# Peptides against a protein of PDB entry 4LZF, part 39

Target 1, 155 residues: chain A of PDB entry 4LZF
Amino acid sequence: GGRLVVFPNGTRKELSADGQTVKVMFFNGDVKHTMPDQRVIYYYAEAQTTHITYPDGMEVLQFPNNQTEKHFPDGRKEITFPDQTVKTLHPDGREESVLTDGTIIQLNPDGSKVIQFNTGQREIHTADFKRREYPDGTVKTVYSDGRQETQYPTG

## One batch from the design tools (peptide)

Design b1_p27_1_s4 (made by RFdiffusion4, then SolubleMPNN; from b1_p27_1, 14 letters changed)
Fold by OpenDDE base, seed 5:
Order: sequence, then structure tokens, then C-alpha cells
Structure b1_p27_1_s4 (fold): chain B 155 residues (1-155), chain A 27 residues (1-27)
Amino acid sequence: as target 1 above (155 residues)
Amino acid sequence: SAADLAAEQEALEKELKEERERLAKIL
């Protein structure tokens, strides 16, 4: 069978019969599970937050407001907000948000912005222009100097 | 032994402290 150790300070440690699962219940209410797959699940009782660490260096945070954050070994972060919007922060500074309606918003390190609308239209914002691309191939550009250009699709 | 139990308790207290410090960086 399993083994339970109760420490004088009130912390409890439970070992599975095979020794592959360890559960520590700290005196403050925090709980740590070490799993056979080497992931560690830590529950912060006061913050009601779960922190999962993986052997490959991935970390997952689950907050009481239903926000989830994934911290990847390459430095990328993926945040799932309570509204189910998913925001990815890349190590190069690029940010990408996927909205629940299918809209994708990309913020580039150079300050440019690309919006892929759920309608199939795409909008590109740069220092030099704002450009709207339409599903039919039409492209409308408003340049920073005030010039406007429409490019029609080739048949 | 009692000494082993005390040592393990101290190690777990240290771990708890470190986890709380880690949490402070997360929040």
C-alpha cells in the first residue's frame, strides 16, 4: 500500500505504493503532486492558482478567473483569456491574438500590424500605409502622404 | 529517526518558501 507521513508542522506527504506518485499537502494548504510522467502540479491554496511544470521546461499556469498561461521552453508565451481569446507572445517580440470570432491580430516588432478579419479581408498597418485586401483580390491602400490607391484583381 | 523526520520537514519548509517566492514572480 501507500505511505502517509505526517510532520509535526502539519505538512503531510503521501506516497503511492509504487513510489511513482508523491502528494505533499503543506500546512498552509498548498498541494504538490509529482506524477509518474515527471510533471509537477503545484496548487497555491491562497491564490487558488495551479502551476504545472514539465520535464521539457514547459510551464502551465491556471488562474482562478479561468485564465491559462503556457510558458514554452523557447520563451514563447500563450495566454488563453477568460473570454477564450488566445494571445501568443513570441521571443522576437511578435504578438498574435486569435479572437473567438476567428479574427487574427498580429503585432510585429517593427510596429506594423496585420489583421486577418473573419470576413476574409486583411488589413496591414505600417508606418507608410494602411492597406485593405479584399477576398476578390482588390487592394486599397492609403499612404501616409494622403495618397490613395486601388489595385484591381487580374482576371 | 526523529532527526531524519526533522531534516525532511525542514527541506519541505524550504521548498514551500521557494514556491511562495516563485508565486510572487507569477502574480
Scores: peptide ipSAE 0.422, ipTM 0.904, DockQ to the pose 0.909
Fold by OpenDDE base, seed 4:
Structure b1_p27_1_s4 (fold): chain B 155 residues (1-155), chain A 27 residues (1-27)
Amino acid sequence: as target 1 above (155 residues)
Amino acid sequence: SAADLAAEQEALEKELKEERERLAKIL
C-alpha cells in the first residue's frame, strides 16, 4: 500500500501506506526518515552520523565514535562521550561532568570548580583557595598565599 | 507529471545540499 518513487538522479522516496512515514534515500547514500511524530532522522552516509530533530527543537547527534549529543530547546547540551562520561553544558555557562565512577565535576561560570568524589569527599577550587571536604565533616583549605586551615567536625 | 517529478527531484537536491551544509556546521 506504500509508494516508491525513484528519481532519475537515483534518489528514492518511499511513503508508507498511511502516508505518515517518509523515507528518502539520497543518491549519495544519505537517508532521511520523517516519522509520524514529526521527528526527522537524517543519516549522513559519509560521516556515518545520525542527526535527529524533534518538533520541539530538540536535536540528537550520534557520531561514529559512539559519542552522542543532545541539544535541548533551552540551549542545554548533554554529551555522552565514548567512555560514557556525561557532560552537561548549561545555558548559564555551568558545565557538569559525571564520570562512570560517579564522580561529578562542576565548572561554574565564575571559574570555580567543584569535584564531588565518589568517596563522598568534595573539593572546591576558587581563585583564592582549594578546599577539601571530608565525609566526617573535616574541611581542609589551602589558600593561594600558602596558608592552610583545618576545620574539625563539631562533636 | 514529468514536470512535478523534476520539481520534486530539484527540491530534494536542494535539501541534500542544505543538509550537507548543516553537517559542516555540526562537525
Scores: peptide ipSAE 0.428, ipTM 0.906, DockQ to the pose 0.908
Fold by OpenDDE base, seed 3:
Structure b1_p27_1_s4 (fold): chain B 155 residues (1-155), chain A 27 residues (1-27)
Amino acid sequence: as target 1 above (155 residues)
Amino acid sequence: SAADLAAEQEALEKELKEERERLAKIL
C-alpha cells in the first residue's frame, strides 16, 4: 500500500504504492501533487488558487472566481473569463476574443479590427475604411474620406 | 533516522516558503 509520513510541524507526505504520485499537505493547508507524468499541481489554500505546471513549460492557473489562464511555452496566453469569454493573446500582439454567442473579435497589432459575427457577417476596421461583408456576397465600404461603395454579388 | 526526518521537514518548510513567494508574483 501507500505510505503516509506525518512530520512534527503538521505537514503530511503521502506516497502512492507505486511511488509515482506524491501528495504533500502542508501545515498551512496548501497541497502539492506530483503526478507520474511530472505535472505539478499546487493548491494555495488561502487564495483558493490552483497552479499546474507541466514539464514542457505549460502553466495553468485556476482562480476562485472561475477565471482560468493558460500560459503556453511559446508566450501565448489563453484566458477563460468567468462569463466564459475566451481571449487569446499572441506573442506578436494580436488578440482574439471568442464571445459566448460565437462572435469572434480580432485585434491586430496595427490597430485594425475584424469582427466575425455569429450571423455570418464580417466587419473589417482599418485606418482607411470600415467594411461590412454579408453572407449573400454584398460588401459595403465606408472610407475615411466619407466615400461609400457597395459591391453587389454576382448573379 | 531522527536527523533524516528533521532534514526532510526543513526542506519541506523551505519549499512552502518558495511556493508562497511564487504566489505573491501571481496575485
Scores: peptide ipSAE 0.419, ipTM 0.904, DockQ to the pose 0.868
Fold by OpenDDE base, seed 2:
Structure b1_p27_1_s4 (fold): chain B 155 residues (1-155), chain A 27 residues (1-27)
Amino acid sequence: as target 1 above (155 residues)
Amino acid sequence: SAADLAAEQEALEKELKEERERLAKIL
């Protein structure tokens, strides 16, 4: 059988029969689980937030508003917003958002932006121009100097 | 022992404090 220790301050510690799972129920309502796979699950009672840490350095945060954040060992961060948009922050400064409608928004370290619309259209923003690419092969470019150019599909 | 229990309780209180500090950085 397992073991339960109740401390004078009201904190409780429960050990599994095999000793591989430890559950600490702190007097403030926080709960910490240490699992056999060495992951640690901490629940902050007041904030209603769960923080999971893995031995490889992975971290997962779960917030009461249904937002989740994954912090990868490589420095990448993935945020799933309450609306289910997924934003990935890369160590090089690149950001990518995938919207629920399939639209992908990429922000590049050089300041350029690329939007891949769910319609198949693509929009590219740079310091020098804004370009819209259409599924039929048409490309419209508006340059920063006000010049506009349309390239029509061939074939 | 009573001393062991007290020491473990203190360690857990310290852990709680550290986790609260960690939370403050997260939020």
Scores: peptide ipSAE 0.426, ipTM 0.906, DockQ to the pose 0.909

Design b1_p27_2 (made by RFdiffusion4)
Fold by OpenDDE base, seed 3:
Structure b1_p27_2 (fold): chain B 155 residues (1-155), chain A 27 residues (1-27)
Amino acid sequence: as target 1 above (155 residues)
Amino acid sequence: MEEEEEELTEELEEEHEKFEEIMEERE
């Protein structure tokens, strides 16, 4: 059978019958689960936040507003916002956001930006120009000096 | 029992310190 220990301060410790699962219910309402796979699930009662740590160094935070953050061992972060937008932060400084409508926004370390619209249009932003590419092969460029150029598809 | 209660209190304090650090890195 399992074991339950109740401490004088009100903290409780539950051990599974196989000894592979440990649950600590702290006197402040926090809860710590140690799982057979060595995953640790900590719940902060006041903040209503769950923090999961994995033996490989992966961490997952679940906030009360339904935001989820994944911290990968390689330094990458993946944020799922309450609206279900997913933002990935790469160790090289590149950022990628995937919107719920399928639009992808990429921010590059050099400050350039690429937007892939769900319509198949693409927009490229650099220090020198903003360029819009259309599915028909038309390309419109607005340069930093105010010059505009339109390239038409080869017929 | 007193020793184990103290150890569990220390674990609680350490987890709260880690949480504060995580929250500071997000501001």
Scores: peptide ipSAE 0.423, ipTM 0.893, DockQ to the pose 0.933
Fold by OpenDDE base, seed 2:
Structure b1_p27_2 (fold): chain B 155 residues (1-155), chain A 27 residues (1-27)
Amino acid sequence: as target 1 above (155 residues)
Amino acid sequence: MEEEEEELTEELEEEHEKFEEIMEERE
């Protein structure tokens, strides 16, 4: 069977019968689970936050507001907001947000922005223009000087 | 038992330090 150790300070340590799972219940209410796959699940009682660490260096944070953050070993971060929007922060400074309606918003390191709408339209924002690309091949550009250009499909 | 209790207290402190660092990186 498993083993339970209760320390004088109120901390408890539970070992599984196979010895592969360790559960520590700290005197402050925090809980640490060490799993057979070497994943560590830590629960911060005061913050009501779960922190999962993986042996490859991946980390997962689960906040009480239902936000989840994944920290990848390559420095990428993936944030799932309470509204289920997913934002990815790339090490190169690129940011991508996937909205629940399927819209994708990309922020590029050069300051440009690309919006891929769920309708198949794409909007590109640069320092010099805003461009809307339509599924039919029409492209509308509004330049920073106020000039507007429409390019029609060649078909 | 006292040694293991102290070690577990140190682990608690280390986890809180890591948590604080993570929270600071989010601000």
Scores: peptide ipSAE 0.430, ipTM 0.895, DockQ to the pose 0.926
Fold by OpenDDE base, seed 5:
Structure b1_p27_2 (fold): chain B 155 residues (1-155), chain A 27 residues (1-27)
Amino acid sequence: as target 1 above (155 residues)
Amino acid sequence: MEEEEEELTEELEEEHEKFEEIMEERE
């Protein structure tokens, strides 16, 4: 059998029979689980938020609105929104959003933007132009000076 | 027992401080 300790302040500590799992139920309603794999699961009762820490330095936040955030040891963040859009923030300042329809939106540190549509069309935004690439190989470019160019696929 | 109760209270405070820091970084 496990062991249960109840402290005078109302905090409770439960040890599994093997001693590998520890559950602390704090007097404020917070709950901490220490798992055999050294994962720590903390539940903030007031915020209704779960915070999971991994021994490799990865952290996972689960919010009551069904948003999930992953903080990677390399400084990358991955946000899964309630609508299941996934946004990745890279340490170099690059951002990538993957929509549920398969559209990918990339924001680059140089200020350029790339949209990969689920239709196979691609749109590139730079300081100098907007470019649309079509699945047939047609490329249309609108330059900042108002010039327009169309490149046709080599048949 | 009192020492373990105090340690668990300090752990609670540290977890809340970390949570506040994480929440501030999201604003």
Scores: peptide ipSAE 0.425, ipTM 0.894, DockQ to the pose 0.950
Fold by OpenDDE base, seed 4:
Structure b1_p27_2 (fold): chain B 155 residues (1-155), chain A 27 residues (1-27)
Amino acid sequence: as target 1 above (155 residues)
Amino acid sequence: MEEEEEELTEELEEEHEKFEEIMEERE
């Protein structure tokens, strides 16, 4: 059977029968699980937050508001918001948000923004213009000087 | 037993320090 150790300060340590799983219940209410695969699951009682660490350096945070954050070993972060929007922060400074309707919003390191709408329309924002591309090949550009240009699809 | 209790308390403190660091990186 498993073993339970209760310390004078109120911390408890539970070992599985095989000794491969360790559960520590700290006196403050925090809980740490060490799994056979070396994954560590830490629960912060006051913050009501779960922090999972993996042997490969992957980390997962689960917040009480249902936000989840994944910290990848390559420095990429993936945030799943309570509304199920997924935002990816890339090490190169690129940010990508995928909305629940399938819209993709990309922020580029150069300050440009690209919105790929679920309708197949694309909107490109730069310092010089805002451009909307339509599935039929029509392109509407509004330049920073207020000039507007429409390019029609060439047959 | 006292040594293990101290080690577990240190582990608790280390986990809180890591959590604070992660929270600071989010601000």
Scores: peptide ipSAE 0.428, ipTM 0.895, DockQ to the pose 0.924

Design b1_p27_2_s1 (made by RFdiffusion4, then SolubleMPNN; from b1_p27_2, 14 letters changed)
Fold by OpenDDE base, seed 3:
Structure b1_p27_2_s1 (fold): chain B 155 residues (1-155), chain A 27 residues (1-27)
Amino acid sequence: as target 1 above (155 residues)
Amino acid sequence: MAAEEEKLLKEQEELQKKFQEYLEELK
């Protein structure tokens, strides 16, 4: 059998029978689980938020609105929003968002932006132009000076 | 027992403080 310790302040500590799992239930409703795989699961009762820390330095936050944030040891962050959009923040400053419809939005450190639409169209934004590429090979460019150019596919 | 209770109380206070700081950064 496991062991339960009840402290005078109302905090409880539960040890599993094998001694591999420790559960601390704080008097305010917060919970700390130490697992056999050395991950630590924190639950903040007031915020209804779960925070998991892994031995390799990975962290996972789960918010009550279904938002999830993953902090990777390499400095990358991955945010899953309540609408299931996934945003990745890279250490080099690049940001990528994957929408539920399959559209991918990339923000580059140089300020350029690339949108890959689920239709196969691609839009490129730079300081000098905005360009739309179509699946048939047509390319439309609007330059910063107001000039517009259409490049037709070579058939 | 008293020393372990005090240790757990301090741990809780530190965790709560760090979490509140995190929530303030999200505002």
Scores: peptide ipSAE 0.321, ipTM 0.855, DockQ to the pose 0.900
Fold by OpenDDE base, seed 1:
Formats: structure tokens, C-alpha cells, sequence
Structure b1_p27_2_s1 (fold): chain B 155 residues (1-155), chain A 27 residues (1-27)
């Protein structure tokens, strides 16, 4: 059968019969589960936050406001906000946000910004221009000097 | 038992510290 150890400080340790599942209930209300797959689930009682660590180095944090953060072994972070927007932070400094309406916003390390609208329009922001690409192939560019250019679709 | 209790306490303190550091980075 399983085993229960109760320590003098009030911490409790529960072992499954096979010894593959370990539950530690700390005296402060924190809980640590070690699973057969070597995943560790830690619950911070005061912060009401769940922290999962995987043997490959992945980490997942689940906050009480329904925000979830994933930390990948490659250094990438993925944040799911309470509104279900998903933001990805890449190790190269690139940021991508996927909005609930399907709009994708990319922030590049060079300071440029690309917006892919759910309408199929694309907008590119650089230091030199703002460009709008339309589904019909029309491209409108406004340059930093105030010049405007329209490129019409060929067809 | 005492050695295991001390080990668990130390582990908890380390986890709490790391979590607090993480929370400060989010602010």
C-alpha cells in the first residue's frame, strides 16, 4: 500500500504504492506532486499559482487570473492572457501576438512591425514607411517624408 | 526523518525564492 509520513513541522508526504507518485503537502499549504512521467507540479498556496516543470526543461505557470505562461527549453516564452490573446516571445527578440479575432501582430528586433489583419490585409511599419497590402494586390505606401505611393495589381 | 524534513524545507525555500524572483520580473 501507499505510505503517509507526517513530519514534526506539519509537512506531509504521501507515496503511492508503486512509489512513482509523491505528494508533499507543506505546512504553509504549498503542494508538490511528483508524477510517474517525472513532471513536477508545484502549487504556491499564497499566490494560488500552479508551476509545472517537465524533465526536458519546459515550465508552465498558471496564475489565478487565468494567465498561462509556457517557458520552452529553447528560451521561447508563450503567454496566454486572460482574454485568450497568445503572445510569443522568441529568443531573438521577436514578439508575436495572436488576437482572438485572428489578427497577428509581429514586432521585430529591428523595430519593424507587421500586422496581419483577419481581413487578409497586411500592414508593415518601418522607420522609413508604413505600407498597407490589400487582398486584391493593391499596395499603398506612406513614406516618412510624406510621399505616398499606390501600386495597383497586375492582371 | 530530520534530514528529510530539512531537505524538504530547503527545497521549499529555494522554490519560493525562484517564484518571487519570477514575480518581480513580471512587474
Amino acid sequence: as target 1 above (155 residues)
Amino acid sequence: MAAEEEKLLKEQEELQKKFQEYLEELK
Scores: peptide ipSAE 0.321, ipTM 0.853, DockQ to the pose 0.983
Fold by OpenDDE base, seed 5:
Structure b1_p27_2_s1 (fold): chain B 155 residues (1-155), chain A 27 residues (1-27)
Amino acid sequence: as target 1 above (155 residues)
Amino acid sequence: MAAEEEKLLKEQEELQKKFQEYLEELK
């Protein structure tokens, strides 16, 4: 059978019969659960937040507002907001947001911005211009000096 | 038992501290 240890401070430690699962129930309601695959599940009772750590260095935080954050070993972060928007933060400073409608917003380290609309239109923002690309191949550019250029599809 | 209890208490304190630091970074 399993083993239960109860400490004087009220903390409890439960071991599975095979010894592969360890559950620590802290006196404040926090829980640490070590799984056979070496995944560790932390539950912070006051914050009602679950924090999972994986042997490869992956971390997953689940907040009570349904926000989820993944911390990858390479330093990348992926945030799923309550509205199901997914934001990825790259170590190089690039940010990508995927909206629920399929729109993708990319912020580049150089300050440029790219919006890929769900309609197939693409908008590029740089210091020098804003450009709209249409599915038919039309490209409209508005330069910072006020000049406008339209490139028509070749067809 | 006392040594294990102290170890678990220290572990809890460290985990809570790291978590609070994480929450502060999210602000």
Scores: peptide ipSAE 0.319, ipTM 0.854, DockQ to the pose 0.941
Fold by OpenDDE base, seed 4:
Structure b1_p27_2_s1 (fold): chain B 155 residues (1-155), chain A 27 residues (1-27)
Amino acid sequence: as target 1 above (155 residues)
Amino acid sequence: MAAEEEKLLKEQEELQKKFQEYLEELK
């Protein structure tokens, strides 16, 4: 059978019958759950936050506002916001946001920005220009000097 | 028992510290 240990400070430790699961319920309401797959689930009672650590170095944080953050072993971070927008932070400094409507926003380390709209239009922002690309092949560019250029599709 | 209790307390303190460090990085 399982084993329950109750410590004088009120902390409780529960061992499963197979010994593969360990649950520690701390006196402050925090809970640590060690699973058979070696993942550790920690619940911070005050913050109402769940923190999962995996043997491969993956970490997952689940906040009470329904925000979720994943920290990958390669240094990548993935944030799922309460609105279900997913933001990926890459180790090279690139950021990518995927909106619920399918729009993708990319921020590059050089400060350039690319927006892929759900309409198939793409907008590119650089230090030198703002460019809108249309699905028909039309490209409109507004340069920083105020010059405007329209490139028409070669039919 | 006392040694295990102390170990669990230290583990909790370390986890709480790491969590606070994480929260500071988010700010």
Scores: peptide ipSAE 0.321, ipTM 0.853, DockQ to the pose 0.938

Design b1_p27_2_s2 (made by RFdiffusion4, then SolubleMPNN; from b1_p27_2, 12 letters changed)
Fold by OpenDDE base, seed 3:
Structure b1_p27_2_s2 (fold): chain B 155 residues (1-155), chain A 27 residues (1-27)
Amino acid sequence: as target 1 above (155 residues)
Amino acid sequence: MKEEEEKLLKEQEELREKFKKYLEERK
């Protein structure tokens, strides 16, 4: 019950029997799928990249090197790198990277940086100091002027 | 048929140009 249309330029259009799925196969090898849920899956043949667009404005790009880029309706962007590191860019300018070992790196709009190590240690970088916090409560600070301070945990 | 073909070609061109621009910007 489906329908196939072949255009003079070689482009083909396939319609499902219910008309809810449309597949366009372009002469250059690009493919466009329109799905019943209104998502559109476009394949760029030359770039070997899949681009999915959703009716709510979400977009997903899947590159041939296994990198995935997601664009959320709220303006957030999420990049999954080939090594499986996940980087999130927030609309406010904050960036977060989650490494495969569980380490989280946060870059703040004010230029400060926070690293949450998988060991439970945390390191805070500001214009004025670099601070290391240990799971036992010890805090070591190196200030920009070279001064060092250690704060010991309360028993 | 011809008008539908032209429509599809136009849509493809627009998508490809946008994608090309995106690829250049992400470098």
Scores: peptide ipSAE 0.500, ipTM 0.920, DockQ to the pose 0.967
Fold by OpenDDE base, seed 5:
Structure b1_p27_2_s2 (fold): chain B 155 residues (1-155), chain A 27 residues (1-27)
Amino acid sequence: as target 1 above (155 residues)
Amino acid sequence: MKEEEEKLLKEQEELREKFKKYLEERK
């Protein structure tokens, strides 16, 4: 059988029979589960948020609005929004968003922006130009000086 | 038991403070 400890402040600690699972139920309603794989699942009662920490340093936050935030050991952060858009923040400052329709938006550390549309079109924004690439191979570029260029595919 | 209780309370306080700070910074 397991073991139950009740502390004077009302906090309760339950240990499994094998001692590998520990459940702490704090007096304020918070709950901490320590699992055999060393994963820790903490529930913040007031915020209704679940926080999972892994031995390798990964952390996962699950918010009551269905938003999930993952913190990877390499410093990368991945946010899954309630609408299921996924945004990745890289340690070098690069940001990537994947929309539910398949559109991918990339923000680069140098300030450039790339949009890969679900239609197959691609748009590139730099300090010097805005470029639109079409599935047929046509490329239209508008330069910062006002010059426009269209490159047609070879038919 | 009192020592363990104090340890658990300290850990909880640290986690709650860290979480509170995270919530503030994520805005």
Scores: peptide ipSAE 0.499, ipTM 0.920, DockQ to the pose 0.937
Fold by OpenDDE base, seed 4:
Structure b1_p27_2_s2 (fold): chain B 155 residues (1-155), chain A 27 residues (1-27)
Amino acid sequence: as target 1 above (155 residues)
Amino acid sequence: MKEEEEKLLKEQEELREKFKKYLEERK
């Protein structure tokens, strides 16, 4: 059988029979699970947030509003918002958001923005223009000076 | 037992402080 230790402050430590799982139930309601695979699951009672740390450096935070934040060992951060939009922050400064409708919004380190619509249209934002690319090959550009240009498909 | 309790409390405090810091930074 397992072992239960109750400390004077009310904190409880439960050890599994094999000793591979440790559960600490703190007096304030926080809970720490140390698992056989070396991941640590911590529950912050007041914040109602679960924090999982993995031995490879991966971290996952699950917030009570259904937001999840993942921190990858390579420095990438992935946020799943309550509406299930997924935003990825890359180490190079690039940010990508995938909306529930399949639209992808990319913010590039150079300040440009690219929207890949679920319709197959693509919109590019730069300091100099906004450009809409259509599936038929038509490209419409609105330049910062107000000039507009339409490029019609060839062939 | 007292030493283990103190160790657990210290670890908890460190985790809570890190979490608090993270919450502030993500705003």
Scores: peptide ipSAE 0.501, ipTM 0.920, DockQ to the pose 0.933
Fold by OpenDDE base, seed 2:
Structure b1_p27_2_s2 (fold): chain B 155 residues (1-155), chain A 27 residues (1-27)
Amino acid sequence: as target 1 above (155 residues)
Amino acid sequence: MKEEEEKLLKEQEELREKFKKYLEERK
């Protein structure tokens, strides 16, 4: 059988029979699970948030509004919003949002923006122009000075 | 027993402070 230890301050520690799982129930309602795979699951009672830490440095936060935030060992962060949009923040400063309809929005460190629409169209925003690329190969560009250019597909 | 209790409390405090800091930074 397992073992239960009750500390004077009211904190409780439960050990599994095999000793591989430890559950600490703090006096304030926080809970810490240490699992056999060495991941730690911490529940912040006041915030109602679950925080999982992995031995490799991965961290996952699950908020009560169904938002999930992942911190990868390489410095990448991934946020799954309540609407299931996924935003990835890369170490190089690039941000990518994947919408539920499949649209991908990329914000680049140089300030440019790329939208890959679910229709197959792509839009590129820079300081100098806004460009729309169409599946048929047509490319329309509106420059910051108001000039417009259309490049037609070959063939 | 008391020593282990103090260790657990210290760990909890550290985790809570880190979490609090994270909540502030994510704004």
Scores: peptide ipSAE 0.502, ipTM 0.920, DockQ to the pose 0.971

